# Designs tried in a protein design run: peptides against a protein of PDB entry 4N7V. Part 8

Target 1, 222 residues: chain A of PDB entry 4N7V
Amino acid sequence: TLRSITSPLVAHRLKPIRQKTKKAVVSILDSEEVCVELVKEYASQEYVKEVLQISSDGNTITIYYPNGGRGFPLADRPPSPTDNISRYSFDNLPEKYWRKYQYASRFVQLVRSKSPKITYFTRYAKCILMENSPGADFEVWFYDGVKIHKTEDFIQVIEKTGKSYTLKSESEVNSLKEEIKMYMDHANEGHRICLALESIISEEERKTRSAPFFPIIIGRKP

## One batch from the design tools (peptide; made by RFdiffusion4, then SolubleMPNN)

Design b1_p9_1_s1 (from b1_p9_1, 5 letters changed)
Fold by OpenDDE base, seed 1:
Structure b1_p9_1_s1 (fold): chain B 222 residues (1-222), chain A 9 residues (1-9)
Amino acid sequence: as target 1 above (222 residues)
Amino acid sequence: EIEFPEFEE
């Protein structure tokens, strides 16, 4: 099943973006819907032959073939659907569209990993918890130039000198020199706080059913 | 700007 390969994409709170590649254009729209335009070049002109429009929660996929399948000239936005539109739920999406959905999903996940959900200013750093999940990326930009980037898979450290390295285990973290451990400790504290706030705020959103609270900025620039 | 791979079937 598609679900065994990927979860429904989640594009909520993401800013509009359009990424063009040779064979496809993937977009997050103002509506937070996601579009994959499949592109073919003919006679030095690019045409959109197929469009997958995916709802912001990833659960609904609308597929159409512009201009009766003949294609529509590539523009700065997806072509509008006309007639002969197919609509699927995530779990009913035909297998032939799975790769295209996955492509959209990967793009959204990448965008999410670069989209601030919580920005937290401390006395020493700008901390940013990103939108991706599970294991959201967490970046700490220390005002003195040190940077720590935490992902689900690794921790990247960039020192004042520009020296950069990646840590993938607790053992490696424990082997850090003491001055770097201080930065790591602060980063971890900021991370904990952001996660706690995320939980609290999300719960309030659920209870109030109000407009989204995120993204949120806590504290101020020094 | 985001670097993203080409689509392949």
Scores: peptide ipSAE 0.347, ipTM 0.893, DockQ to the pose 0.855
Fold by OpenDDE base, seed 3:
Structure b1_p9_1_s1 (fold): chain B 222 residues (1-222), chain A 9 residues (1-9)
Amino acid sequence: as target 1 above (222 residues)
Amino acid sequence: EIEFPEFEE
């Protein structure tokens, strides 16, 4: 099943963006829907031959073939659907579209990993919890130049000297020199706080019917 | 700007 490969993409709160590659253009629209335009070149002109439009919650996929499948000239936005539109739920998406959906999902996940959800200023650093899940990226920019980037898979450290390295296990983290451990401890504390606040704010957001609370900024740079 | 890989069938 598609679900065994990927979860429905989530594009909520993401800003509009359009990313062009050779064979595809991926967009997040103002509506927070996601579009994959499949592009072919003919006579030095690019044409959109197929469009997958995915709802912001990833559960509905609308597929259409512009100009009766003949293609529509590539523009600054996806072409509007006309005739022969197919609508699928996530679990009913034909297998032939799975790779294209996965492509969209990977794009959204990448954008989410670079989209601040919570920005938290401490005495020593700017901490940022990103939108991606599970295991949101967490960045700590210390005012003295040290940077720590935590992901689900690794921790990257950039020291004052510019020395950069990646930690992939607890043993490597434990083997850090004491001065770096101090930065790591602060980063971990900031991370804990952001996760706690995310939980509290999300719960309050669920109880209310107002505009989204995220992204949020806590504190300010000293 | 985000670097994103090409789509391949």
Scores: peptide ipSAE 0.342, ipTM 0.892, DockQ to the pose 0.838
Fold by OpenDDE base, seed 4:
Structure b1_p9_1_s1 (fold): chain B 222 residues (1-222), chain A 9 residues (1-9)
Amino acid sequence: as target 1 above (222 residues)
Amino acid sequence: EIEFPEFEE
């Protein structure tokens, strides 16, 4: 099943963006829907042959073929659906479209990993919890120039000198010099606080059923 | 700006 290889994408709260590649253009629209435009080049002109339009919650996929499959000239936005429109739920999406959905999902996940959900200013750093899940990215920009970037898979450290390295195990973290450990400790504390705030705010958001509370900024730069 | 890989069928 599609669900066994990916979860429905979630594009809520993401800003509009359009990413062009050779064979596809992927977009997040103002409506927070996601579009994959499959592109073919003919006579030095690019045409959109197929469009997957995915709802913001990832559960509805609308597929259409511009100009009856002949294609529509690539523009600055997806072509409007006309004829030959198919609508699928996530669990009913034909397998032939799974890879295209995965492509959209990966793009959304990447954008989410770069989209602030919580910005938290401490005495020493600007901490940012991102929108991606599970295991949201967490960035700490220390005011003195040190940067720590935590992901589900690794921790990247950029020192004051610009020297950068990646840590992928607890052993490597434990082998850090004492100075860097101090930064890591602060980063971890900021991370804990952001996760706690995320939980509390999300619960209140659920209870009130109001407009999104995120993104949110806590504190201010000293 | 985001760098994203090519789509491969």
Scores: peptide ipSAE 0.348, ipTM 0.894, DockQ to the pose 0.866
Fold by OpenDDE base, seed 5:
Structure b1_p9_1_s1 (fold): chain B 222 residues (1-222), chain A 9 residues (1-9)
Amino acid sequence: as target 1 above (222 residues)
Amino acid sequence: EIEFPEFEE
C-alpha cells in the first residue's frame, strides 16, 4: 500500500513556493494545496502533460491532463483542470501515481524542515523549532557565531572558526570539547523548552478551534 | 530558494 511507504503529506501553514526541475514542477499554493506538474519538452517548449493536485492534508488527490492530454505550456502556476479529471483518496490512489505522490511528499517534508514553527530568543541564541515531523529539526544560532543544527539523524556543529562537523552518536557528543559542550547544553535546554511550549500551545489551539497559533515568536533579540 | 532533486520515474 501507499501508506506502507509514506504518510499523507501535511502542507498546513506552509508558505507558497514553486520549485522547477527538468521533468517536474512542484508547488505549494496559496490554498496550501500541493501540485506536481509533469513537464515534457517539444520543439524547445515546455508543456505540462499531467498534474497531481494534493489537498493540504494529503488525503485527496486530483489528477488531470491539461488540454485533453495534449499538454499546456508551462507557466508561473499550474494550469486549471479542464479535462480528464480523476479524484482519489490517499488509500485509493492507483499505484502508477505513487512515485509522483512520494516526490510531492519529500518536497513538503523538506519545506517543513525549513519552516519555523517556534522561534525562541534566549540570552545567547536564536532557537528555531521547525514544522517537520516526527523529530522536528531544531536550529540554534548563537549570537557569537556558533551554530547547532539538530535533526532526527544527526547534529551538525559550526564553530566560531568556521570548523564544521557532524555528530551521529551519543559517544561522539560526549567526546566534544568542554567549551562546545556548553553550547550543546544551551541548545538542548532551548530545545526542551520549545517542545514543551509546542505541546501546551497545540492543546490550547485544539480547545479554541480558532485560527492557527503557529508560527510563533517567543522573546526578542537582545 | 530550496535545492530539490530531479523527479525520476
Scores: peptide ipSAE 0.343, ipTM 0.894, DockQ to the pose 0.860

Design b1_p9_1_s2 (from b1_p9_1, 4 letters changed)
Fold by OpenDDE base, seed 5:
Order: structure tokens, then C-alpha cells, then sequence
Structure b1_p9_1_s2 (fold): chain B 222 residues (1-222), chain A 9 residues (1-9)
């Protein structure tokens, strides 16, 4: 099943973006829907031959073939749906479209990993918890130039000198120089706080059922 | 703009 490969994409709170590649254009719309436009080139002109429009919650996929399948010239936005539209739920999406959905999902996940959910200013750093899940990216920009980037898979450190290295195990973290450990400790504390606040705020958001609370900014740069 | 890989069928 598609679900065994990927979860429904979640594009809520993401800003509109349009990313063009050679064979596809992937977009997050103002509506927070996600579109994959499959592009073919004919006589030096690019045409959109197929469009997957995915709801913001990833659960509904609308597929259409512009201009009766002849294609529509590539523009600055997806072409409007035609009369020949297929609509699928996530669990009923034909297998032939799974790779395209996965492509959209990967894009959304990437965008989410770069989209601040919580920005927290400490005395020493700007901490940012991103939107991606599970294991949201967490970035710490120390005011003195040190940067720590935590992902589900690794921790990247950029020192004042510009020296950069990646840590992939606890052993490597434990082998850090003492001065770097201080930065790591602060980063971890900021991370803990952001996660705690995310939980609390999310619960309140659920209760109020109002406009989304995120993204939020806590504190200010000194 | 984001550095994102090409789509391959």
C-alpha cells in the first residue's frame, strides 16, 4: 500500500513556493495544496501533461490531464483543472501515481524542515524548531557565530572558524571538545524547551479550534 | 528556491 511507503503529506502552515525541475514542477499553493506538474518538452516548449493536486492534509489527490491530454504550456502556476478529473483518497490512489505522490511528499517534508515552527531567542542563541516530523529539525544560531543543526539523523556543528563537522553517534558527541560541549548543552536545553512549548501550545490549539497558533516567536534577540 | 532532485518515473 501507499501508506506502507509514506504517510499523507502535510502542507499546513507552509508558505507558497514553486520549484521547477526538468521533468516536474512542484508547488505549494496559497491554499496550501500541493501540485505536481509533469512536464514534457516539445519543439523547445515545455508543456504540462499531467497534474496531481494534493490537499493540504495529503488525503485527497486530484489528477487531471490539461488540454485533453495534449498538454498545456508551462506557466507560473498550475493549469486549471479540465472536465476530465479523477479524485482519489490517499488509500485509493492507483499505484501508477505513487511515485509522483512520494515526490510531492519528499518536497513538502523538505520545505517543512526549513519552515520555522517555533523560534526561541535565548541569551546566547536563536533557536528554531522546524515543522517537519517526526523528529523535527532544530537549529541553533549562536550570536557569536557558532551553529548547531540537529536532524533525526545527525548533528552538524559549525564552529566560529567556519570548521564544520557532522556527528552521527552519541560517541562522537561525547568526544567533542569541552568548549563545544557547552554549545551543545545550550542547544539541547533550547531544544527541550521548544519541544515542551510545542506540546503545550498544540494542546491549547486543539482545545480552542481557532486559527493556528504556529509559527510562534518566543523572546527577542538581545 | 530549494535544491531538490529531479523527478524520475
Amino acid sequence: as target 1 above (222 residues)
Amino acid sequence: SIDFPEFEE
Scores: peptide ipSAE 0.394, ipTM 0.915, DockQ to the pose 0.826
Fold by OpenDDE base, seed 2:
Structure b1_p9_1_s2 (fold): chain B 222 residues (1-222), chain A 9 residues (1-9)
Amino acid sequence: as target 1 above (222 residues)
Amino acid sequence: SIDFPEFEE
C-alpha cells in the first residue's frame, strides 16, 4: 500500500513556494495545496503534461492532464484544472502515481524541516523547532557563533572556528569535548522546552479549533 | 530556494 511507503503529506502552515527541476515543478500554493507538475520539453519549450494536486492534508489527490493531454506551456503557476479530472483518496491512489506522490511528500518534508514551528530565545541561543515530523529538526544558533542542528538521524555541530562535524551515535556524543558538551546540554534543554510547549499549544489548538497558533516565538534575543 | 532532487520515474 501507499501508506506503507509514506504517510499522507501535511502542508499546513507552509508558505507558498515553487521549486523547478528539469522534469518536474513542485509547488506549495497559497491554499497550502501541493502541486506536482510533470514537465516535458518540446522544441525548446517546456510543457506541463500532467499535474497532481494534493490537498493540504495529503488525503485527496486530483490528477489532470492540461490541454487534453497535449500539455500547457510552463508558467509561474500550475495550470488550472479543466476537464478530465480524476480525484482519488490517498488509499485509493493508483500505484502508477505513487512515485509522484512520494516526490511531493519528500518536498513537503524538506520544506517542513526548514519551516520554524517554535522559535525560542534563550539567554545564550536562538532555538528553532521545525515543522517536520516525526522527529522535528531542531536548530540552536548560539549568539557566540556555535550552531547545533539536530535531526532524527544526526546532530551537526559547527564550532566558533567553523569546524563542523556530525554525530550519529551516543558514543560520539559522549566523546565530545567538555566545552562542546556544555553547548549540547543547553541545546538539549531548549529542545525539551520546545517539545513541551509544542505539546501544550497543540492541545489548545485541538480544543479551540481556531486559527493555528503556530508558528510561535517565545522570548526575545537578549 | 531549496536544493531538491530531480524527479525520476
Scores: peptide ipSAE 0.397, ipTM 0.915, DockQ to the pose 0.829
Fold by OpenDDE base, seed 1:
Structure b1_p9_1_s2 (fold): chain B 222 residues (1-222), chain A 9 residues (1-9)
Amino acid sequence: as target 1 above (222 residues)
Amino acid sequence: SIDFPEFEE
């Protein structure tokens, strides 16, 4: 099943973006829907032959073939659907479209990893918890130039000198110089706080059923 | 702009 290889993409709160590649253009629309345009080049002109339009929650996929399948010239936005539109739920998506869905999903996940959900200014750093899940990326930009980037898979450190390295285990973290450990400690504290706030705010958001609370900014740059 | 791979069928 499609669900066994990917979960429904989640494009909520993402800003519009359009990424062109040779064979496809993937977009997040103002509506927070995600579009994959399959592109073919013919006579030095690019045409959109197929469009997958995916709802913001990833659960509905609308597929259409512009201009009766003949293709529509590539433009600055996906072509509007006309006739012969197919609509599928996530669990009913034909297998032939799974790769295209995965492509969209990977793009959304990447965008999410770069989209601030919580920005938290401390006395020493700008902390940012991103939208991706599980294990959201967490970035700490210290005002003195040190940067720490935490992902589910690794921690990247950029020191004042520009020296950079990646840590993948607790032993490596424990082997850090004391001065770097101080930065790591602060980063970890900021991370903990952001996660706690995310939980609390998300719960309140659920209860109120109002407009989204995220993204949020806590504090201000000194 | 984001560095994102090409689509391959």
Scores: peptide ipSAE 0.398, ipTM 0.915, DockQ to the pose 0.814
Fold by OpenDDE base, seed 3:
Structure b1_p9_1_s2 (fold): chain B 222 residues (1-222), chain A 9 residues (1-9)
Amino acid sequence: as target 1 above (222 residues)
Amino acid sequence: SIDFPEFEE
């Protein structure tokens, strides 16, 4: 099943963006829907032959073929659906479209990893928890120039000297110089706080049923 | 714009 290889994409709170590649254009719309336009070149002109429009919660996929499959000239936005529109739920999406859905999902996940959800200013650093999940990216920008980027897979450290390295295991983290450990400790504390606040705020958001609370900024640069 | 791979069917 599609669910066994990916979860429904989540595009909530993401800003509109359009990313063009040779064979496809992926967009997040103002409506927070996600569109994949499959592009074919003919006579030095690019045409959109197929469009997957995915709801913001990833659960509904609308597929259409512009101009009855003849294609529509590539523009600055997806072409409007016309005739012969197919609508599928996530669990009923034909297998032939799974790769395209995964492509959209990977794009959304990448955008989420670069989208601030919580910005937290400490005495020493600007901390940012991103929107991606599970294991949201967490960045710490120390005011003295040190940078730490945590992902689910690794921790990247950039020292004041510009020296950069990646840590992929607890053993490597434990082998850090004492000076770097101090930065790591602060980063971890900021991370803990952001995660705690995310949980609390998300719960209140659920109860209130109002406009999104995120993204939020806590504190200010000293 | 961000770096993102090409789509290959």
Scores: peptide ipSAE 0.395, ipTM 0.916, DockQ to the pose 0.804

Design b1_p9_1_s3 (from b1_p9_1, 5 letters changed)
Fold by OpenDDE base, seed 5:
Structure b1_p9_1_s3 (fold): chain B 222 residues (1-222), chain A 9 residues (1-9)
Amino acid sequence: as target 1 above (222 residues)
Amino acid sequence: SLSFPEFPE
């Protein structure tokens, strides 16, 4: 099943963006829908031959072939759907479209990993918890130039000198210089706080059913 | 602008 290889993409709260590649254009629209435009080149002109439009919650996929399958010239936005439209739920999406859906999902996850959900200013750093899940990226920008980037897979450290290295195990973390450990400790504390706040705010958001509370900014740069 | 891989073949 599609669900066994990917979960429905989630594009809520993401800003509009359009990313062009050679054979595809992926967009997040103002509506927070996601579009994959499949592009073909003919006579030195690019045409959109197929469009997958995915709902913001990833559960509905609308597929259409512009201009009766002849293609529509590539523009600054996806072409409008015509009469030949197919609509599928996530669990009923034909297998022939799974790779395209996965492509969209990967794009959304990338965007989410770069989209602030919580920005928290401490005495020493700007901390940012991102939107991606599970294991949201967490970035700490220390005011003195040190940067720590935590992902589900690794921790990247950029020192004041610009020296950069990646840590992938606890043993490597334990081998850090004491000075760097201090930064790591602060980063971890900021991370803990952001996760705690995320939980609390999400719960309140669920209870009130109001407009989205995120993204939020806590504190000010000193 | 983002750096994103090409659509898989």
Scores: peptide ipSAE 0.282, ipTM 0.881, DockQ to the pose 0.833
Fold by OpenDDE base, seed 1:
Structure b1_p9_1_s3 (fold): chain B 222 residues (1-222), chain A 9 residues (1-9)
Amino acid sequence: as target 1 above (222 residues)
Amino acid sequence: SLSFPEFPE
């Protein structure tokens, strides 16, 4: 099943973006829908031959072939769908489109990993919890130049000198220099606070069913 | 801009 290889993408709260590659253009629209345009070149002109338009919650996929499959010249936005469109739910998406959906999902996940959900200014650093899940990226930009980037898979440290390294295990974290451990401790505390805030705010969103509260900024740079 | 891989076809 499609679900076995990817979850429905979630594009909520993401800003519009358009990423062009040779064979595809992936966009997040103002509506927070996601579009994959499959591109072919003919006579030095790029044409959109197929479009997958995915709802912001990832559960609905609309597929159409511009100009009856002849293609539509590539523009600064996806071509409008024609009358001949196919609409699928996530679980009913034909297998032939799974790879394309996965491509869109990966793009959205990447964007989410770079989209602030919570920005928290401490006395020593700017902390940012990103939108991706599970295990949202967490970045800490210390005012003195140290940078820490936590992901689900690793922790990257950039020291004042510019020295950069990646930690992939707890043992490596424990083997850090004492000076760096202090930064890590602060980063972890900021991370904990952001996660706590996320939980509290998300619960309030659920209760009120109001407009999204995120992204939020807590505190200000000293 | 983001760096994103090509779609494999």
Scores: peptide ipSAE 0.282, ipTM 0.882, DockQ to the pose 0.884
Fold by OpenDDE base, seed 3:
Structure b1_p9_1_s3 (fold): chain B 222 residues (1-222), chain A 9 residues (1-9)
Amino acid sequence: as target 1 above (222 residues)
Amino acid sequence: SLSFPEFPE
């Protein structure tokens, strides 16, 4: 099943963006829907031959073929759907479209990993919890130039000297110089706080059913 | 903008 290889993409709270590649254009719309345009080139002109429009929650996929499959000239936005439209739920999406859905999902996940959900200013650093899940990226920009980037898979450290390295295990973290450990400790504390606040705020958001609370900024740069 | 890989198809 598609669900066994990916979960429905989530594009909520993401800003509109359009990314063009050679064979495809992927967009997040103002509506927070995601579109994949499959592009073919004929006589030095690019045409959109197929469009997957995915709902913001990833559960509904609308597929259409512009001009009855003849294609529509590539423009600054996806072409509007015409009469021949197929609509699928995530669990009923034909296998032939799975790779394209995964492509969209990977793009959304990348955008989410670079989209601030919580910005938290401490005495020493600007901390940013991103939108991706599970295991949201967490970046710490220390005012003295040190940077720590935490992902679910690794921790990247950039020291004042510009020296950069990646840590992939707890043992490597424990082997850090004492001065670097201090930065790590601060980063970890900021991370904990952001996660706690995310949980609390999300719960209140659910209860109130109001406009989205995120993204939020806590504190200010000293 | 972002750097994103080509669609493999």
Scores: peptide ipSAE 0.280, ipTM 0.884, DockQ to the pose 0.832
Fold by OpenDDE base, seed 2:
Structure b1_p9_1_s3 (fold): chain B 222 residues (1-222), chain A 9 residues (1-9)
Amino acid sequence: as target 1 above (222 residues)
Amino acid sequence: SLSFPEFPE
């Protein structure tokens, strides 16, 4: 099943964006829906031959073929759906569309990993918890130039000198120079706080069911 | 900026 290989994408709170590639254009719309436009070139003109429009919660997929499959000239936005549209739930999406859905999902996940959910200013750094899940990316921009980027899979460190390296195990983290460990400790503390705040704020958001509380900025740059 | 891979064939 599709569910066994990916979860429904979540595009809530994401800003509109349009990413063009050779064969596809993927967009997050103002409505927070996600569109994958499959592009073909014909006579030096790019045409959208197929569109997957995915709901913000990833659970509904609308598929249409502009101009009865003849294609619609590529524009700055997806072509409007035609009368002949197919609508699927996530669990009923035909397998032939799974790759395209996964493509959209990966895009959304990437955008989420770059979308601040919580920005927290400490005395020493700007900490940012991103929107992606599970294991949201966490970035720490120290005011002195050091940067730490934590993901579910690794920790990237950029030192003042510009030296950059990636840590993938506890052993590597433990082998860090003492100076770097201090930055890591601060980063970890900031991360802990952001996660705690996320939990608290999310709970309140759940209770109110009003406008989203995120993204949020806590503190200010000293 | 955002860099995203090509759609796979």
Scores: peptide ipSAE 0.286, ipTM 0.881, DockQ to the pose 0.893

Design b1_p9_1_s4 (from b1_p9_1, 5 letters changed)
Fold by OpenDDE base, seed 1:
Parts: sequence; C-alpha cells; structure tokens
Structure b1_p9_1_s4 (fold): chain B 222 residues (1-222), chain A 9 residues (1-9)
Amino acid sequence: as target 1 above (222 residues)
Amino acid sequence: SISFPEFEE
C-alpha cells in the first residue's frame, strides 16, 4: 500500500513555493495544496503533461492531463484542470502515481524542515523548532556565532571558528569538549521548552478549533 | 529556492 511507503503529506501553514526541475515542477499553492507538474520538452518548449494536485492534508489527490493530454505550456503556475479529472483518496491512489506522490511528499517534508513552527529567543540564542515530523528539526543560533542543528538523524555543530562537525551517536555527544557541551546543554533546554510549548499550544488549538496558532514567536532578541 | 533532486520515473 501507499501508506506502507509514506504517510499523507501535510502542507498546512507552509508558504507558497514553486520548485522547477527538469522533469517536474512541484509547488505549494496559496491554498496550501501541493501540485506536481510533470514536464516534457518539445521543440524547445516545456509542456505540462500531467498534474497531481494534492490537498493540504494529503488525503485527496486530483489528477488531470492538460489540453486533453497534449500538454499545456509551462507557466508560472499549474494549468487549470480540464473536464477530464480524476479524484482519488490517499488509500485509493493507483500505484502508477505512487512515485509522484512520494516526490511531492519528500518536497513537502523538506520545506517543513525549513519552516519555523516555534521561534524562541533565549538570553544566548535564537531557537527554532521546525514544522517537519516526526522529530522536527531544531536549530539554535547562538548570538556569539555558534550554531547547533538537530535532526532526527544527527546533530551538526558549527563552532565560532567555523569548524563544523556532525554527531550521530550519544557517545560522540558525550565526547564533546566542555565548552561545546555548554552550548549543547543550552540547545537541549531550548529544545525541551519548544516541545513543551508545542504540546500545550497544540492542545489549545485542538480545543478551540480555531485558526492555527502557529507559527509563533516567543521572546525577542536581546 | 531550495535544492531538490530531479524526478525520475
């Protein structure tokens, strides 16, 4: 099943973006829908031959073939759907479209990993919890120039000197210089606070059923 | 823009 390969993409709260590649253009629209335009070049002109339009919650996929399958000239936005439109739920998406959906999903995840959900200013750093899940990216920009980037897979440290290294195990973290451990401790504290705030705010958001509370900014740069 | 790989079918 598609679900065994990927979860439904989630594009909520993401800003519009359009990324062009050779064979595809992937976009997040103002509506927070996601579009994959499959591109074919003919006579030095690029044409959109197929479009997957995915709902913001990833659960509905609308597929159409512009201009009766002949293609529509590539523009600055996806072409409008024609009368020949197929609509699928996530679990009913034909297998032939799975790779394209996965492509969209990967793009959304990447964008989410770069989209602030919570910005928290501490006395020493700007902390940012990103939108991706599970294990949201967490960045700490210390005002003195040190940077720590935490992901689900690793921790990247950039020291004042510009020296950069990646930590992939707890042992490596424990082997850090004492000075760096202080930065890591602060980063971890900021991370804990952001996660706690996320939980509390998400719960209130659920209860109120109102417009999204995120993204939020806590504090200000000293 | 962000760096993203090509689509390969």
Scores: peptide ipSAE 0.405, ipTM 0.914, DockQ to the pose 0.819
Fold by OpenDDE base, seed 5:
Structure b1_p9_1_s4 (fold): chain B 222 residues (1-222), chain A 9 residues (1-9)
Amino acid sequence: as target 1 above (222 residues)
Amino acid sequence: SISFPEFEE
């Protein structure tokens, strides 16, 4: 099943963006829907031959073929759907469209990993918890130039000198210089706080059923 | 703009 490969994409709270590649254009719309436009080139002109429009919660996929399959000239936004539209739920999406859905999903996850959910200013750093899940990216920008980027897979450190390295195990973390460990300790504390606040705020958001509380900014740069 | 790989099918 598609679900065994990927979960439904979640594009809520993401800003509109349009990313063009050679064979496809992927967009997050103002409506927070996600579109994959499949592009074909004819006589040096690019045409959109197929469009997958995915709901913001990833559960509904609308597929259409512009101009009865003849294609629509590539523009600055997806072409409007015609009457020949197929609509699927996530679990009923034909397998032939799975790769395209996965492509959209990967794009959304990438955007989410770069979209601040919580920004927390400490005395020493700007901490940012991102929107991606599970294991949201966490970035710490120390005011003195040190940067720590935590992902589910690794921790990247950029020192004041610009020296950069990646840590992939606890043993590597433990082998850090004491000076760097201090930064790591601060980053970890900021991370803990952001996760705690995320939990609390999310619970309140659920209870109130109001407009989204995120993204939020906590504190001010000194 | 964002760095993202090409679509391959």
Scores: peptide ipSAE 0.402, ipTM 0.914, DockQ to the pose 0.823
Fold by OpenDDE base, seed 2:
Structure b1_p9_1_s4 (fold): chain B 222 residues (1-222), chain A 9 residues (1-9)
Amino acid sequence: as target 1 above (222 residues)
Amino acid sequence: SISFPEFEE
């Protein structure tokens, strides 16, 4: 099943963006829907031959073939759906569209990993918890130039000198220089706080069911 | 900006 490969994409709170590649254009619309435009070049002109329009919650996929399948010239936005459209739920999406959905999903996840959900200013750093899940990216920009980037898979450290390295195991973390451990400790504290705030705020969002509270900024740069 | 890989069917 598609679900065994990926979860429904979630594009809520993401800013509109359009990313063009050779064979596809992926967009997050103002509506927070996600569009994959499949592009074909013909006579030095690019045409959109197929569009997958995915709802913001990833659960509904609308597929259409612009201009009766002849294609529509690539523009600055996806072509409007025609009357000849197919609508699928996530669990009923034909397998032939799974790769395209996955492509959209990966794009959304990438955007989410770069979209601040919580910005938290400490005395020493700007901490940012991103929108991606599970295991949201967490960035710490220390005012002295040190940067720590935590993902579910690794921790990247950029020292004042610009020296950069990646940690992938606890043993590597434990082998850090004492000076760097201090930064890591602060980063971890900031991370914990952001996660705690996320939990609290998310619960309030659930209760109020009004406008989203995220993204938020906590504190200020000294 | 975001760098994203090409789509391959």
Scores: peptide ipSAE 0.408, ipTM 0.914, DockQ to the pose 0.884
Fold by OpenDDE base, seed 3:
Structure b1_p9_1_s4 (fold): chain B 222 residues (1-222), chain A 9 residues (1-9)
Amino acid sequence: as target 1 above (222 residues)
Amino acid sequence: SISFPEFEE
């Protein structure tokens, strides 16, 4: 099943963006829907031959073939649906569309990993928890120039000297110099706080019927 | 924009 490969994509709270590649264009719309346009070239002109429009929660996929399958000239936005439209739920999506859905999902995850959910200013650093899940990216920008980027898979450190390295195990983290450990400790504390606040705020957001609480900014730069 | 790989089916 598709679910065994990936979860439904989640595009909530993401800003509109359009990314063009040679064979596809992926967009997040102002409606927070996601569109994949499959592109073919004829006589030095690009045409959209197929469109997957995915709901913001990833559960509904609308597929159409512009201009009766002949294609529509590539523009600055997806072409409007035509008469022949197919609508599928995530669990009923035909296998032939799974790669395209996964492509959209990967794009959304990338955008989410670069989209601030919580910005937290400490005395020493600007901390940012991103929207991606599980294991949201966490960035720490120390005011003295040190940078730490945490992902689910690794920790990247950029020192004041410009020295950069990646840590992929607890052993490597434990082998850090004491000076770097101090930065890591602060980063971890900021991370803990952001995760705690995310949990609390998300729960309150669930209880209320007001506008979304995220993204949020906590504190100010000294 | 951001760097994203090509689609290949």
Scores: peptide ipSAE 0.402, ipTM 0.915, DockQ to the pose 0.835

